# Ledger of designs, part 73: peptides against a protein of PDB entry 5H65

Target 1, 294 residues: chain A of PDB entry 5H65
Amino acid sequence: QYLERTPLCAILKQKAPQQYRIRAKLRSYKPRRLFQSVKLHCPKCHLLQEVPHEGDLDIIFQDGATKTPDVKLQNTSLYDSKIWTTKNQKGRKVAVHFVKNNGILPLSNECLLLIEGGTLSEICKLSNKFNSVIPVRSGHEDLELLDLSAPFLIQGTIHHYGCKQCSSLRSIQNLNSLVDKTSWIPSSVAEALGIVPLQYVFVMTFTLDDGTGVLEAYLMDSDKFFQIPASEVLMDDDLQKSVDMIMDMFCPPGIKIDAYPWLECFIKSYNVTNGTDNQICYQIFDTTVAEDVI

## One batch from the design tools (peptide)

Design b1_p29_2_s4 (made by RFdiffusion4, then SolubleMPNN; from b1_p29_2, 14 letters changed)
Fold by OpenDDE base, seed 2:
Structure b1_p29_2_s4 (fold): chain B 294 residues (1-294), chain A 29 residues (1-29)
Amino acid sequence: as target 1 above (294 residues)
Amino acid sequence: DDEEDQAALERFKQHLQNAPEEFTESLKK
């Protein structure tokens, strides 16, 4: 895995694919705002989606709350159901289904809740108390996932999303296929429900300059580059500050590039073909910036 | 800056549609 350091001017003349070790300055990066750099990626169709904002989720859950839970779908072998009628003007009904493990209700820290008709606020409160929450709705014959535009699974502050294009949703009773109904691994839940889980990723375009040449390289990373999970950064102020600090260190505002620190990283070249057009692109890989400043 | 950021993101997205699978291989856990 040893690579000799190669100047950018030499790299720019070579055919792809190849791997390089470089030492360059981060002239600029896009997007500038962290919130814009965090996306949801589908591993199958490779669409990048925006992470839904709180306001988006409010709308989805509000719409879901207009539907009345079906009494016929309550209290199955899979879950025990509790129904509340709110004291608001319209008397909204909310159903919480407690998923059982082999007929036994797990402890709160191992329990999966299926929430029907809950608001974002209510769901968040429950997710802080219980291990996992799935927003659901009453289908024709079974409970179903509410909407792939909302999280299919909420665990603490982590929202797990699925791809609308690639998912073929199955009803909630398919959770019976899970042997372990206490840990609620997101990938297992997704598989049971026919969901292709989306992955949180940092997406950035770096402009690198080592004095011999200028090269644009893509960064697409989930948790290695910053040593910070993209899935958690938007919900944690300290993590956000850390990322901002790192980027400001490599690309400090208000000063000339000559004063920028050197970034040592690995880049790989690859061919991108669109019809008759061929382009060589570059990606940053196997790089952790925390220790790559020289 | 916002327009430039959006343009960069769009280029990134379009690139993903034509990039080899190796581009996203590192994302696999």
Scores: peptide ipSAE 0.572, ipTM 0.941, DockQ to the pose 0.724
Fold by OpenDDE base, seed 5:
Structure b1_p29_2_s4 (fold): chain B 294 residues (1-294), chain A 29 residues (1-29)
Amino acid sequence: as target 1 above (294 residues)
Amino acid sequence: DDEEDQAALERFKQHLQNAPEEFTESLKK
């Protein structure tokens, strides 16, 4: 798209909504830490949630591991089950349910595992060997998702989360509604299980200064601004370094703003009402700052 | 400054609850 470049001083005087192309320096941004900028967003209720820390997941899975798998729920038309007892003092029972496609077990790279009683470490190991993993527990009549505070689906290093507020969980047998039981598309799995999937997003507040004026603009982006998926960045050191390098380039520490590079981007203004207070806010949109895409 | 970062995030969250639907349109794939 093409827009005429507009100075910030002019933008600040105009009513919303409007779209602008600007050239400004990134005076500052918040939060400074990448980990803090990556959140989970619900497309329905728009709640922002923290990405669970490994420690949080450890607790959830540890609690789940204290529960014994129900033998009545093993080996259904949907899945074949294998149970083993760990060689530890607790004698923990772990169940792995291999989801079948039309009664046939798919290849490992296409297979969905339902894990019952596994630790985070064990689940992660399995997710590296198999296509997809769902942490589950024994319900009254069927297997159920373990906890929406944990991923409902793990594929490799990608953790898929659901919104607790907006989801109405359904039992595992609802996966039968999926015709294709090999690809395990996260959105399809979520739909089958009554989950509203959360979206990984970068959330940042930019302070932009072009010498004529200063304004704050919000960035909420999943994979366009940095050309890096928010869903992958926390699990990849190289991606983290890339984001850090980009931000350091535009907002280098220890030097004056006069030496900062110019950032060209698109911003849009919009009205936000909070009670009796009406404010014009700005959002960065349709902007890519990364030049080198791997 | 961690406090400033947290404050910014809180403002962002509050803003998100009051922002128009167009604010999140870019996230739709």
Scores: peptide ipSAE 0.576, ipTM 0.942, DockQ to the pose 0.730
Fold by OpenDDE base, seed 3:
Formats: sequence, structure tokens, C-alpha cells
Structure b1_p29_2_s4 (fold): chain B 294 residues (1-294), chain A 29 residues (1-29)
Amino acid sequence: as target 1 above (294 residues)
Amino acid sequence: DDEEDQAALERFKQHLQNAPEEFTESLKK
């Protein structure tokens, strides 16, 4: 797909939709802080949500830990249950349910744990040792997902979230519909539980300047632009440093724009209607800056 | 500036509600 390079001044005069190849300097970008640029996007309703911070999750799991596991829901055909009583928290009950595959407990690296009454710290410890963890609570007739404000699935350091608006939660026993109870693919788990999974995305507004004109373009990307997954960046210091390094390269602080490097990228224009108002917007697409930084 | 960053994010969010489907097409799984 070859496109001729077009100056921004020419682009600004043209109707949408069109695709362009440009060479411009990144005058500025917003938001400046990485944690503000990583959001959760619902593919169905297109709402952007904040990624919960550790403090947010602490509150949710602490609240969940105040509830006592229902004895009637322990040890089903789907899972074997173990109960612990804490010594220092007024005898708090913690239940771990080990999901079985055809009645047999799988290996730890393939095992799904349902945790009930656990703190964030306890959940994280378990997720580091076992393949997958789902925070749950005792419902009326079955175990249920604890809260969509928390991850519905934790795999290592990856937190999988669901959309509160679009999801219609089903009870844990619906995991029985999964033929393979060893791999625990997030999308399959979500489907079984009636969850619309949210997508980690980088969201940024770039101000581009090629000397002929200035143009604002949106970036919405999951893992292509930086060649870094948005789903992992907040949990990995090295990945965060990499993103910061890339952005500092194209938009270095403390120096004039004349010294900025040129950014080669593709942008597309499109029409956006807001009531009676129509505007032309621009999006960066099919661009990988990591290749330019290497 | 934090205020400018927040304003940009709000504009982005509002934009998503009115943008064509092609805007998020690359995110389809």
C-alpha cells in the first residue's frame, strides 16, 4: 500500500475520508503521563474506563473478604474446595476452589482457582503459582464472580476486566460448558460467564507539525504502535521505561521543536458528527514507531 | 498540564461515541 507523502497544509484542506502518509514532528502529546494513556475499552459500547489501581482493588477485595463462604457451595463436580481460617483477622474464612478437568485436578500450571474471601495480596500470590485465578463470592445457588470492578480473571500479572454495562453475568457453573478446562483462554472464560471483555488500549492525542501546518491526530492502539502490549505495560517497569523512552525520543523535553526528530506515519481522516456539527478528525494507523527507534 | 491532559481525554472519550466503526476496527478480536 504505497501512499505519496502529503504535507499537512494540503491535508487540512481536503474532505474526509482519506488516507495519508506524512512526515511530521510530534510537537506535543496528551496525556503526558503513561498511566493516563492506558485505558480499558469496551468493544461493544465503546466506553473508556480507568484501569483500576492497586488501591482500588484492595478496597474491593477487602470488602469481599468480609463475606463468609457458603458451605453449601463447596466441593462440586466442577471444583474441590479448601477452606482456611486466618489467625489475625478475627478468623476470616478464605476459600480456594480448584477447578477440575473431567473430575481430575490438573497440574498447577493448568489449574484454575476460584478464590473467595481473599485479599489482593493473597490473590496475587496464588496467581503467581497457578495458571489462572477468578475472584468469586457465594451467591444464592452458586458461586458468582465477585465484582466486575475487579478482574474476572488473573493470569500471572495480567488482569482481565469486563464491561459492567454490556455484561450479563452468569454463575460459575457455566464454566462446565468449556470442553478444555486446562488452557483457560480469557475470551472463552468471558463467554461462559456472560462477560464482555474490555480491551487494554493506548489512547493519545498527537499534535503533529511539519512546518506547513499543525494537525491533531488520535492514537488508539493495543500493541502495534509501540510493539508493546497495553495489557502488560502498567505491570512491567521495563515496558514503561520503553514507552517513555520512545515518547521522549520523538518529543524530547527541554528542547525546541526544531531539534525534534521527524516522525513518519500514516494518518486517516474521517467525519465525526455531533448533532448538527460535523468535523474532520484524524487517526494514526498502520504505524510502528518501535522499528524507527531500533 | 494536568487540566489540559484531562480535557484532551474527555474530548477523546466524546469522540469515540461519534466516530465511525472504522476507528476501532483494528481492535477487533
Scores: peptide ipSAE 0.580, ipTM 0.943, DockQ to the pose 0.699
Fold by OpenDDE base, seed 4:
Structure b1_p29_2_s4 (fold): chain B 294 residues (1-294), chain A 29 residues (1-29)
Amino acid sequence: as target 1 above (294 residues)
Amino acid sequence: DDEEDQAALERFKQHLQNAPEEFTESLKK
């Protein structure tokens, strides 16, 4: 889309909704810490949730690890099961269910593991070696997802979460509906299991200043603004550094705003009603930041 | 600074409750 650049002072006087192209300096942004800016968003109920801390996951998986796998649920047409007893932790029972594709076990790099009774550490180790991992528990008649407070799917270092409010969980055998049991697309897995997948998002409030006015704009973006997926950034030091470098470039600490580079971006205004109050808010959209000063 | 960050996040969350659906449309795939 083509828009002529509009000064902030003019934008601040106009009614919403409208779209603008602006050139402004990033005076400040909140939250300052990257880890605080990454959230989980439900596309249906629009709740923002924290990405679960490792400690939270430890508790969930530790609790799950105290449960003994049900022997009756092992070795179905969908999966082959391997059970072993740990030598430590008082003989904890762990089950790994290898999901088959048309009755055949796929290669490790294409295999989905259903892990029952695994610790976070064990699950993470397996997810680094296999294509996909789902933490599960023994239900009444089938394996079930362990807990939506934990990832429903782990692929490498990516943890996929579901919305507790909007999901209506179905048992593991519903994975049979997937024709291709090798790629394990998160959205397909979620659909099969009745999960509304949460979205990783960067959430930030930018204070923009072009010398004519100051405007606050919201950023809610998954992978466009930084060209870095929010779903991967928390688990990748290099990606974190990249985001930090970008933000430090536009908003360098200890430097006066006069020396800040100009940021070209698109913002859209919209009306927000809260009770009797009507306000105009602004959102950054369709913007990818570059490392070059313009 | 932590307080300011938390305040900003709270404002953001509150804003989401009242923002139009268009605000999150860009996230749809």
Scores: peptide ipSAE 0.579, ipTM 0.943, DockQ to the pose 0.753

## One batch from the design tools (peptide)

Design b1_p30_1 (made by RFdiffusion4)
Fold by OpenDDE base, seed 1:
Structure b1_p30_1 (fold): chain B 294 residues (1-294), chain A 30 residues (1-30)
Amino acid sequence: as target 1 above (294 residues)
Amino acid sequence: DEITEDNLADKALEYHNEKREEQLEAKEEE
């Protein structure tokens, strides 16, 4: 709803919590590098965590590849299975399970793959052909998700992660609860497997200055602020360039702040207790830069 | 069947397509 514009000097004198509409210049922001600003957020426990790097995933999948697929778990009513052996790498076994729909394999682009013993590179290549891939391992009685430190679902270039704290993992046969096994919606997969999906978010700290005062405002946003999904930006160079261009527009290097454009945004204040000290913090909300550039 | 890191996806696709065709043919015969 409508809020009148309030100068920063007035805001800085007021108690929290309150909501404000402001017009200010972006004096500075952190982190400066985009890849450092993208985090994973749990909607349930609200923890923030880093997006795993390729190197991190390599280690996880390498460890997974040391385990041999259980032949007893091959070819169920849910999936058809094939095991391959690598020519090198000490004869690593890779099992690929192709999920069926009503007893028949769907088209490749709509077929979910479950993979045991695959490398990150192999999994990524598979996701390019089949779209949806879940890294799994052989459990005692059924296939299980490999590790919540790795994606529970890879679709194209998007890695879907789950919260370790909030998830109660269920075995892969719970995918049977999905009536349509040709459309693999991440939330549906997560629900079937007992996963609380994490959300990609931009996390930044803005230093805002309207000439009357200066305050720091926290930004945690998934897709509204930049009108770019945080879930896609890390894997798309064009989207990265777009975000960089936006930030350069608001905070251009090499020029004085007096020449910066004005940013209109909403901020909310809230109280934070650090031991004996109480401080007021600010967070940006319900703001789209494309609409708020003055 | 032997694979390399570079050809797993191709082998998987080939296998999938073959199996799917077999299943479709079997269904048509029912």
Scores: peptide ipSAE 0.685, ipTM 0.961, DockQ to the pose 0.878
Fold by OpenDDE base, seed 5:
Structure b1_p30_1 (fold): chain B 294 residues (1-294), chain A 30 residues (1-30)
Amino acid sequence: as target 1 above (294 residues)
Amino acid sequence: DEITEDNLADKALEYHNEKREEQLEAKEEE
């Protein structure tokens, strides 16, 4: 798709909805902190949610650890189970269920773990060794996902979350529908368990200035704008630094805007009703800035 | 079958590997 460049002054006079190609300087942006700009977005209900903090997860897993694993749910056709007891933590029971592939445990790096009673630290360590971990609890007749406020799947350092509003959770035995139980694709796991997966997104507001006018544009993007996945940035210091460098390049601190580089991007206008007032808003779309940095 | 603060992952891996080997051996004998 190709559009001719339109000056901001002209855009500001036009009715919505329309699409534009612009060339402008990034006068400012918010939020300034990267961790504040990363959100979870539901593709179904379009709610934006905060990424849970470690403290939030600790509470959830601590609560889960107060529940004892149901002995009746151990060792099914789907998984082999082992229960350990902590020495110094009031005898906390931790159940680890190892998901089998065709009746046989796959290699450790291919094996999905279901864990009851684990702490965040323990789960993270397990995910590093086994790659894929699902926090679960004992339900009435089957294991169930522990809590959608926590990740439904942890792979390495990546936490996959589901939408509470749109998901209709199914029991863990529904993983049997997956023919290959060695490759755990998050979307496949989500589908099997009735989860609508949330998407990590960068959410920012850009103040753009091309010398003819000033416009605020909203950015909601998962991986295209920075060419960095929002799903990985929170757990990778190097990626965080990269994003910071990009933003500093376009909006350098302590420098006058006249010296700022030009940013080319696509924006779309849309109408928003705020009470009795009709407001036109703008959103950045189909834009990659990383290519312009080269 | 007791775990400490930092050895769950190691014990899980050990258990997994041992059980997997047993299962593979059993399959070969079938």
Scores: peptide ipSAE 0.686, ipTM 0.961, DockQ to the pose 0.892
Fold by OpenDDE base, seed 2:
Structure b1_p30_1 (fold): chain B 294 residues (1-294), chain A 30 residues (1-30)
Amino acid sequence: as target 1 above (294 residues)
Amino acid sequence: DEITEDNLADKALEYHNEKREEQLEAKEEE
């Protein structure tokens, strides 16, 4: 799409909805902390949720570990099972189910693990060796996903979450619908299990100033704006530093706005009605920040 | 088998590899 550059003063006088190309300085932004800007977004119900903290996950998995694996659900056509007992912790039972492909276990890096009774630490270590892990529990007739408050799939350092509101969970045997049980694509796993996957997004509010006017624009983006996936940033220090560097570039601390670089971006206006109040809001879209801004 | 929080992943990998080898051998004999 091609749009002519429009000054903010002109935009502020126009009705919504419209799309604009702008050139402005980033006067300020919020939240200032990266961890506060990363959220989970449901593509169906559009709720924004906080990414669960490690402490939250610990509690969920501790609770899950109080349940004993059902021996009747072990060793199906879908998976081979092994139960271990912890030496400590009052003999906690941990069941690991190894998903087979055409009746044979695939290579470790291609093998999906289903785990009952594992701690967050154990699960994370498993995901590093096997790549894909699903925390599960014993249901009445089949294994089931443990809890949508926890990841439904952990791959390496990436935690995949599902929407509690929009998901209608199906039992683990529905993974049989996947023809290839060596490549575990999160969206395919989610579909098989009736999960609506949540999307990691950067959520920020930018205060933009081009000298003619000041405008607040909302940013909700998964990987385009920074060219960094929101799904990976929380678990990667280097990616975090990169985002911080980008923000410091556009909004450098300790100097006046006159010295700030210009930011070129696309914004769209939209109407928001709060009772009797009609407000026009703005959202950044289809924008990638350049490393070098004139 | 007894495990600790530190060695579950290693034990799981060991079990997996052994089980996979058994399955591959059984298939070759067919």
Scores: peptide ipSAE 0.685, ipTM 0.961, DockQ to the pose 0.882
Fold by OpenDDE base, seed 3:
Structure b1_p30_1 (fold): chain B 294 residues (1-294), chain A 30 residues (1-30)
Amino acid sequence: as target 1 above (294 residues)
Amino acid sequence: DEITEDNLADKALEYHNEKREEQLEAKEEE
């Protein structure tokens, strides 16, 4: 739907909800650090969560490594298993389960690995070779997902997380419901295991100024605004640089706002109630920043 | 079989490839 450009001064006087097209300068934004702007969002309960740091994951996997793989759960119709023992680290046991497709191991790049007792480093290296890895533990009757505080699926450099509140975990054998065990789509894996997958999102607050007024707008976007997936940015230095460059372009440090480029975007207003207080808030939507600066 | 943190992925790949080949050979013999 086409919208005429509306000055901020007019928008600030109108009731919500409404949609607007605006042209404004980015006076400032928060958070300033990119890693602080990337969050996990649940599409079901709508909670925002922090992306776990490497240190957090190290702890989880270290704890998982204290558990010994159950020999009785090795080599099922679903997977072939191999257990290794580390030379060092007090003889840590690592079990790798290779998921079969129709009774045969698929090619390495299409083979899902289930891993018990692996470190973050080991798991990441495995994901680079096999593409798909699920950290698991030995349950009472079957293998189970290790912990929703850790990724339920690692594909290359992408860590897929699930919502603790909304997920009802099922055992690994539920992967049998997937007819094709060579294409491991995160949503399909999540569905099979009873996981509500979280979405990576950029969460930022923009202070916009068009000369007629100043407006604070909220940005929650996964891949449209920067044309960069939030799911990949944390693990890719080049993508990080790109986002930084974009933000520096619209809000250059040490330069007066008069020299800032114009940002064209769509915003929607909405009502927020906090006790007896009613506030109108604004959110950026359906907006992609242009590479060419006007 | 002993591994290190640095060679697990390589060992896993080696095992996978060997196991897959064995399975394919067995299937061809059927």
Scores: peptide ipSAE 0.686, ipTM 0.961, DockQ to the pose 0.883

Design b1_p30_1_s1 (made by RFdiffusion4, then SolubleMPNN; from b1_p30_1, 15 letters changed)
Fold by OpenDDE base, seed 5:
Structure b1_p30_1_s1 (fold): chain B 294 residues (1-294), chain A 30 residues (1-30)
Amino acid sequence: as target 1 above (294 residues)
Amino acid sequence: MTTNENDLADKALEELEKRREEQLKKLLEE
């Protein structure tokens, strides 16, 4: 799409909703810390939520580990099972289920593991070796997803989450509907299990100044703005450094705004009602800032 | 069989490989 550049002073006088192309300096942004800017967003209900912390996951998996795997649910047409007993004081049972592809066990890098009774540490180690892990629990008649507050799928270091509000969970046997049981595409897994997958998004507020006016613009973006996936940034130090570098470039510390580079972006205005007050807000959209940097 | 946190992933891998080998042998014998 093509829009003519509009000065901020003109935008500030116009009614919403409208779309604009602007050229402005990034005076400031919030939050300043990257980990605070990464959220989970539901594309269906549009709820924003925090990415669960390790501590939260530890609790969930610890609780799950107190439950003994149901022996009746072991070794189905979908998966082969193995149970280990831990050597620690708890002596808990851990069940690992190897999902088969058309009755055949695939290679480790293509094999989906269902883990029952595992700790976060154990699950992370498994995901590093097998690349696809689903935390599960024994249901009444089938294995079920452990908890939507935890990842429904872990691939390497990436945690995939589902929306509690929009998901209608189905039992693990619904993975049978997948023709390809080797790639384990998160969206396909989610669909099979009745999960609405959450999207990792950068959520930030930019204060933009073009010399004619100042406005705040909201950013909610998954991978376009920085050309870095929000889903990967929390687990990759290099990606974090890259984002920090980009932000420092546009908003360098200790430097006067006159020396800041110009940022070109698209913003849309929209109306927000807060009580009796009608306020116009702005959101950045369809903007890539790192195109020439990365 | 007993394991600890460090060994679980390794044992799981070994178990998969073992079972795959057995499955392959069975297929070859048919």
Scores: peptide ipSAE 0.614, ipTM 0.920, DockQ to the pose 0.849
Fold by OpenDDE base, seed 1:
Structure b1_p30_1_s1 (fold): chain B 294 residues (1-294), chain A 30 residues (1-30)
Amino acid sequence: as target 1 above (294 residues)
Amino acid sequence: MTTNENDLADKALEELEKRREEQLKKLLEE
């Protein structure tokens, strides 16, 4: 739908909900650091969560590494297993399970690994070689996902997370339901295991100024605004640099706002009720800025 | 078999390759 440009001063006088096309300068934005702007969003319960830091994951996997793999769960029709003992003073056991496709072990780049007792470092190295890794633990009758506080699937450098509130975890043998056991599509894996996958999103607040007025607009976007996936940006220095470049272009440090470029975007107004107070808020939608930069 | 964190990924790859070779031999014999 075509929307005419509306000045901010006019928008600020109107009731919500409405949609607008605007042309404004980005006076400021928050958070300033990119890693703080990336969150996890549940599509069902709509809860926003922080992306776990390396330190958080270290603790989870360290705890998992204290558990001994159950020998009774090794080598099933779904996977072949190998156990190693570490050379460190603890001598922990690490189990790696190679998932088979119809009883046949696939190539390394197509093979899903299930890992018990691995450290974050070990898991990351495995993911680099095998692409797809699931951290698991021995349950009573089957392997189970280790912890939804950790990734349920690691592919290369991408960590896939699930919602603790909305997920009803099923055992690893449910991966048998997958017809294709080579590509390991995250959504398919999640479905098989009863996981509601979380979505990576950029979450930012923009202060927009067109000379007639100033308003704050909320940005929650996964991949459209920057044309960069939020799921990949945290682990890719080049993507981070690209986002930083875009933000620096629209909000350059050390110069006056009069010299800032104009940003064209769509915003929608909506009502937020806090008790008896009704506040109008604004959200950016259906906007891509990368085309202006690249 | 014993390993350290630096070697685990390499050993896992070697193990997979070994097992794939074995399964290939079995398939060719059938």
Scores: peptide ipSAE 0.615, ipTM 0.920, DockQ to the pose 0.851
Fold by OpenDDE base, seed 4:
Structure b1_p30_1_s1 (fold): chain B 294 residues (1-294), chain A 30 residues (1-30)
Amino acid sequence: as target 1 above (294 residues)
Amino acid sequence: MTTNENDLADKALEELEKRREEQLKKLLEE
């Protein structure tokens, strides 16, 4: 889509909804800290939620670890099981289930682990070695996903989350529906388990100034704006530095706005009703900053 | 068997490798 450039002063006078192409300077943005801008978004119900903190996950996994693995659920056609007892005073039992591919145990880098009774630390270490881990618990008749408040799948350092509102969880044996039990594609795992996967998104508010007017625009983007996945940025220092570098380029600290580069982007206006007050808001869309520096 | 946090991942890997070896051996004997 091609749109002519519209000055902000003209946009501010127009009714919504409309789409615009603009050229403006990034006067400021919020939040300033990257970790505060990364959230989880449901593509179905559109709810935004915070990425769970380590402390939140610790509690969930601690609670899960209070449950004893059911011996009757060990060693099925889908997985082979091993149980260890921890050396701590409580003697916690941890069950690890190695998912088989057509009855054959795969290599570690292709093997999905189901972990029952593990701590966050243990799970993270497992995910680093095995690449794919699902936290589970013993249900009445089958293993089940532990909690949608925790990741349903951990791959390396990436935590995949599901929407509590939109998901209808199915038991772990539904992984049998997957033809390929080596790649463990998150969307496929989610589908098998009845999970609506959440999307990592950057959520920011930009204050844009083109010299004719000032406009606040909302940014909600997963991987297009920065050309960096929001799903990976929290666990990768280099990606974080890259985002910071981009933001510093457009909005350098300690420098006057006159020296800022121009940002070309698309924005859409929309109406927001808060009681009797009607307000026009703006959202950035279909924009990649690396291509828009002039 | 008993383990601690640091050992679980290593033990799990060792267990998988052990079982894969046994699996291979069984397949070759059949």
Scores: peptide ipSAE 0.614, ipTM 0.920, DockQ to the pose 0.812
Fold by OpenDDE base, seed 3:
Structure b1_p30_1_s1 (fold): chain B 294 residues (1-294), chain A 30 residues (1-30)
Amino acid sequence: as target 1 above (294 residues)
Amino acid sequence: MTTNENDLADKALEELEKRREEQLKKLLEE
């Protein structure tokens, strides 16, 4: 697994696929804004999509809130239900369903909430008090996931999304298949509901220069490169600052490249064919940025 | 019962706690 360091000029002359260890300076990177670099990736169909913005979610939940919870779907063996009417929103009905574990209501930190008719603000507040929240709607015979354009599961500040293309949604009663109804592991919830979960990834293009050549390398990484989870960065100001600090360290503004620190990383080459055009591309892999820069 | 945006999460928690208390009471009485 040991790779000797290879200069970029040599790499640029070689055929793909190959793996390399390099030492180079980060001349530039795109996108410059962190929020633009965080995407959702499907492990099955490999589509990349944007993380929904707060405004997008507001619309989805507002639309969902126009639907009245079906009284016939309240209080099943799986969950106990409570309905409230809002005071300041023309009497909107909100249903909260407390999922039971073997017929027993768990503690709040272990309780999965299903919510009908909630706003984004209400749901976020619920997720802070309850570890797990699923936005749902009343279907014909059972509760159903509200919309795959919204999170299928919210845990604290983390929004878990599913792939619209690859998912085949099942009704909420399929949560009965889970033996443990306390931990609410996102992958387990997804599996029960027929959801292919999306992965948060940092997607960036690095322009690397070692003095012998210049190479563009693609970064798609969830949590290794920055040692910061892409799934948490959008909702945490401190994590955002940390990523920005790292990028500023490697590519400081207003300073000449000669003063930039060296970045050591692994890259792999691969072939991309667009019609008659064959191009060699490069991707960063198995790389963690060290805090101590030389 | 009526609620507002700020109260829903608190009310939900109170409701769960209330129901858990009732649940425990029932279990102890059986």
Scores: peptide ipSAE 0.615, ipTM 0.920, DockQ to the pose 0.853

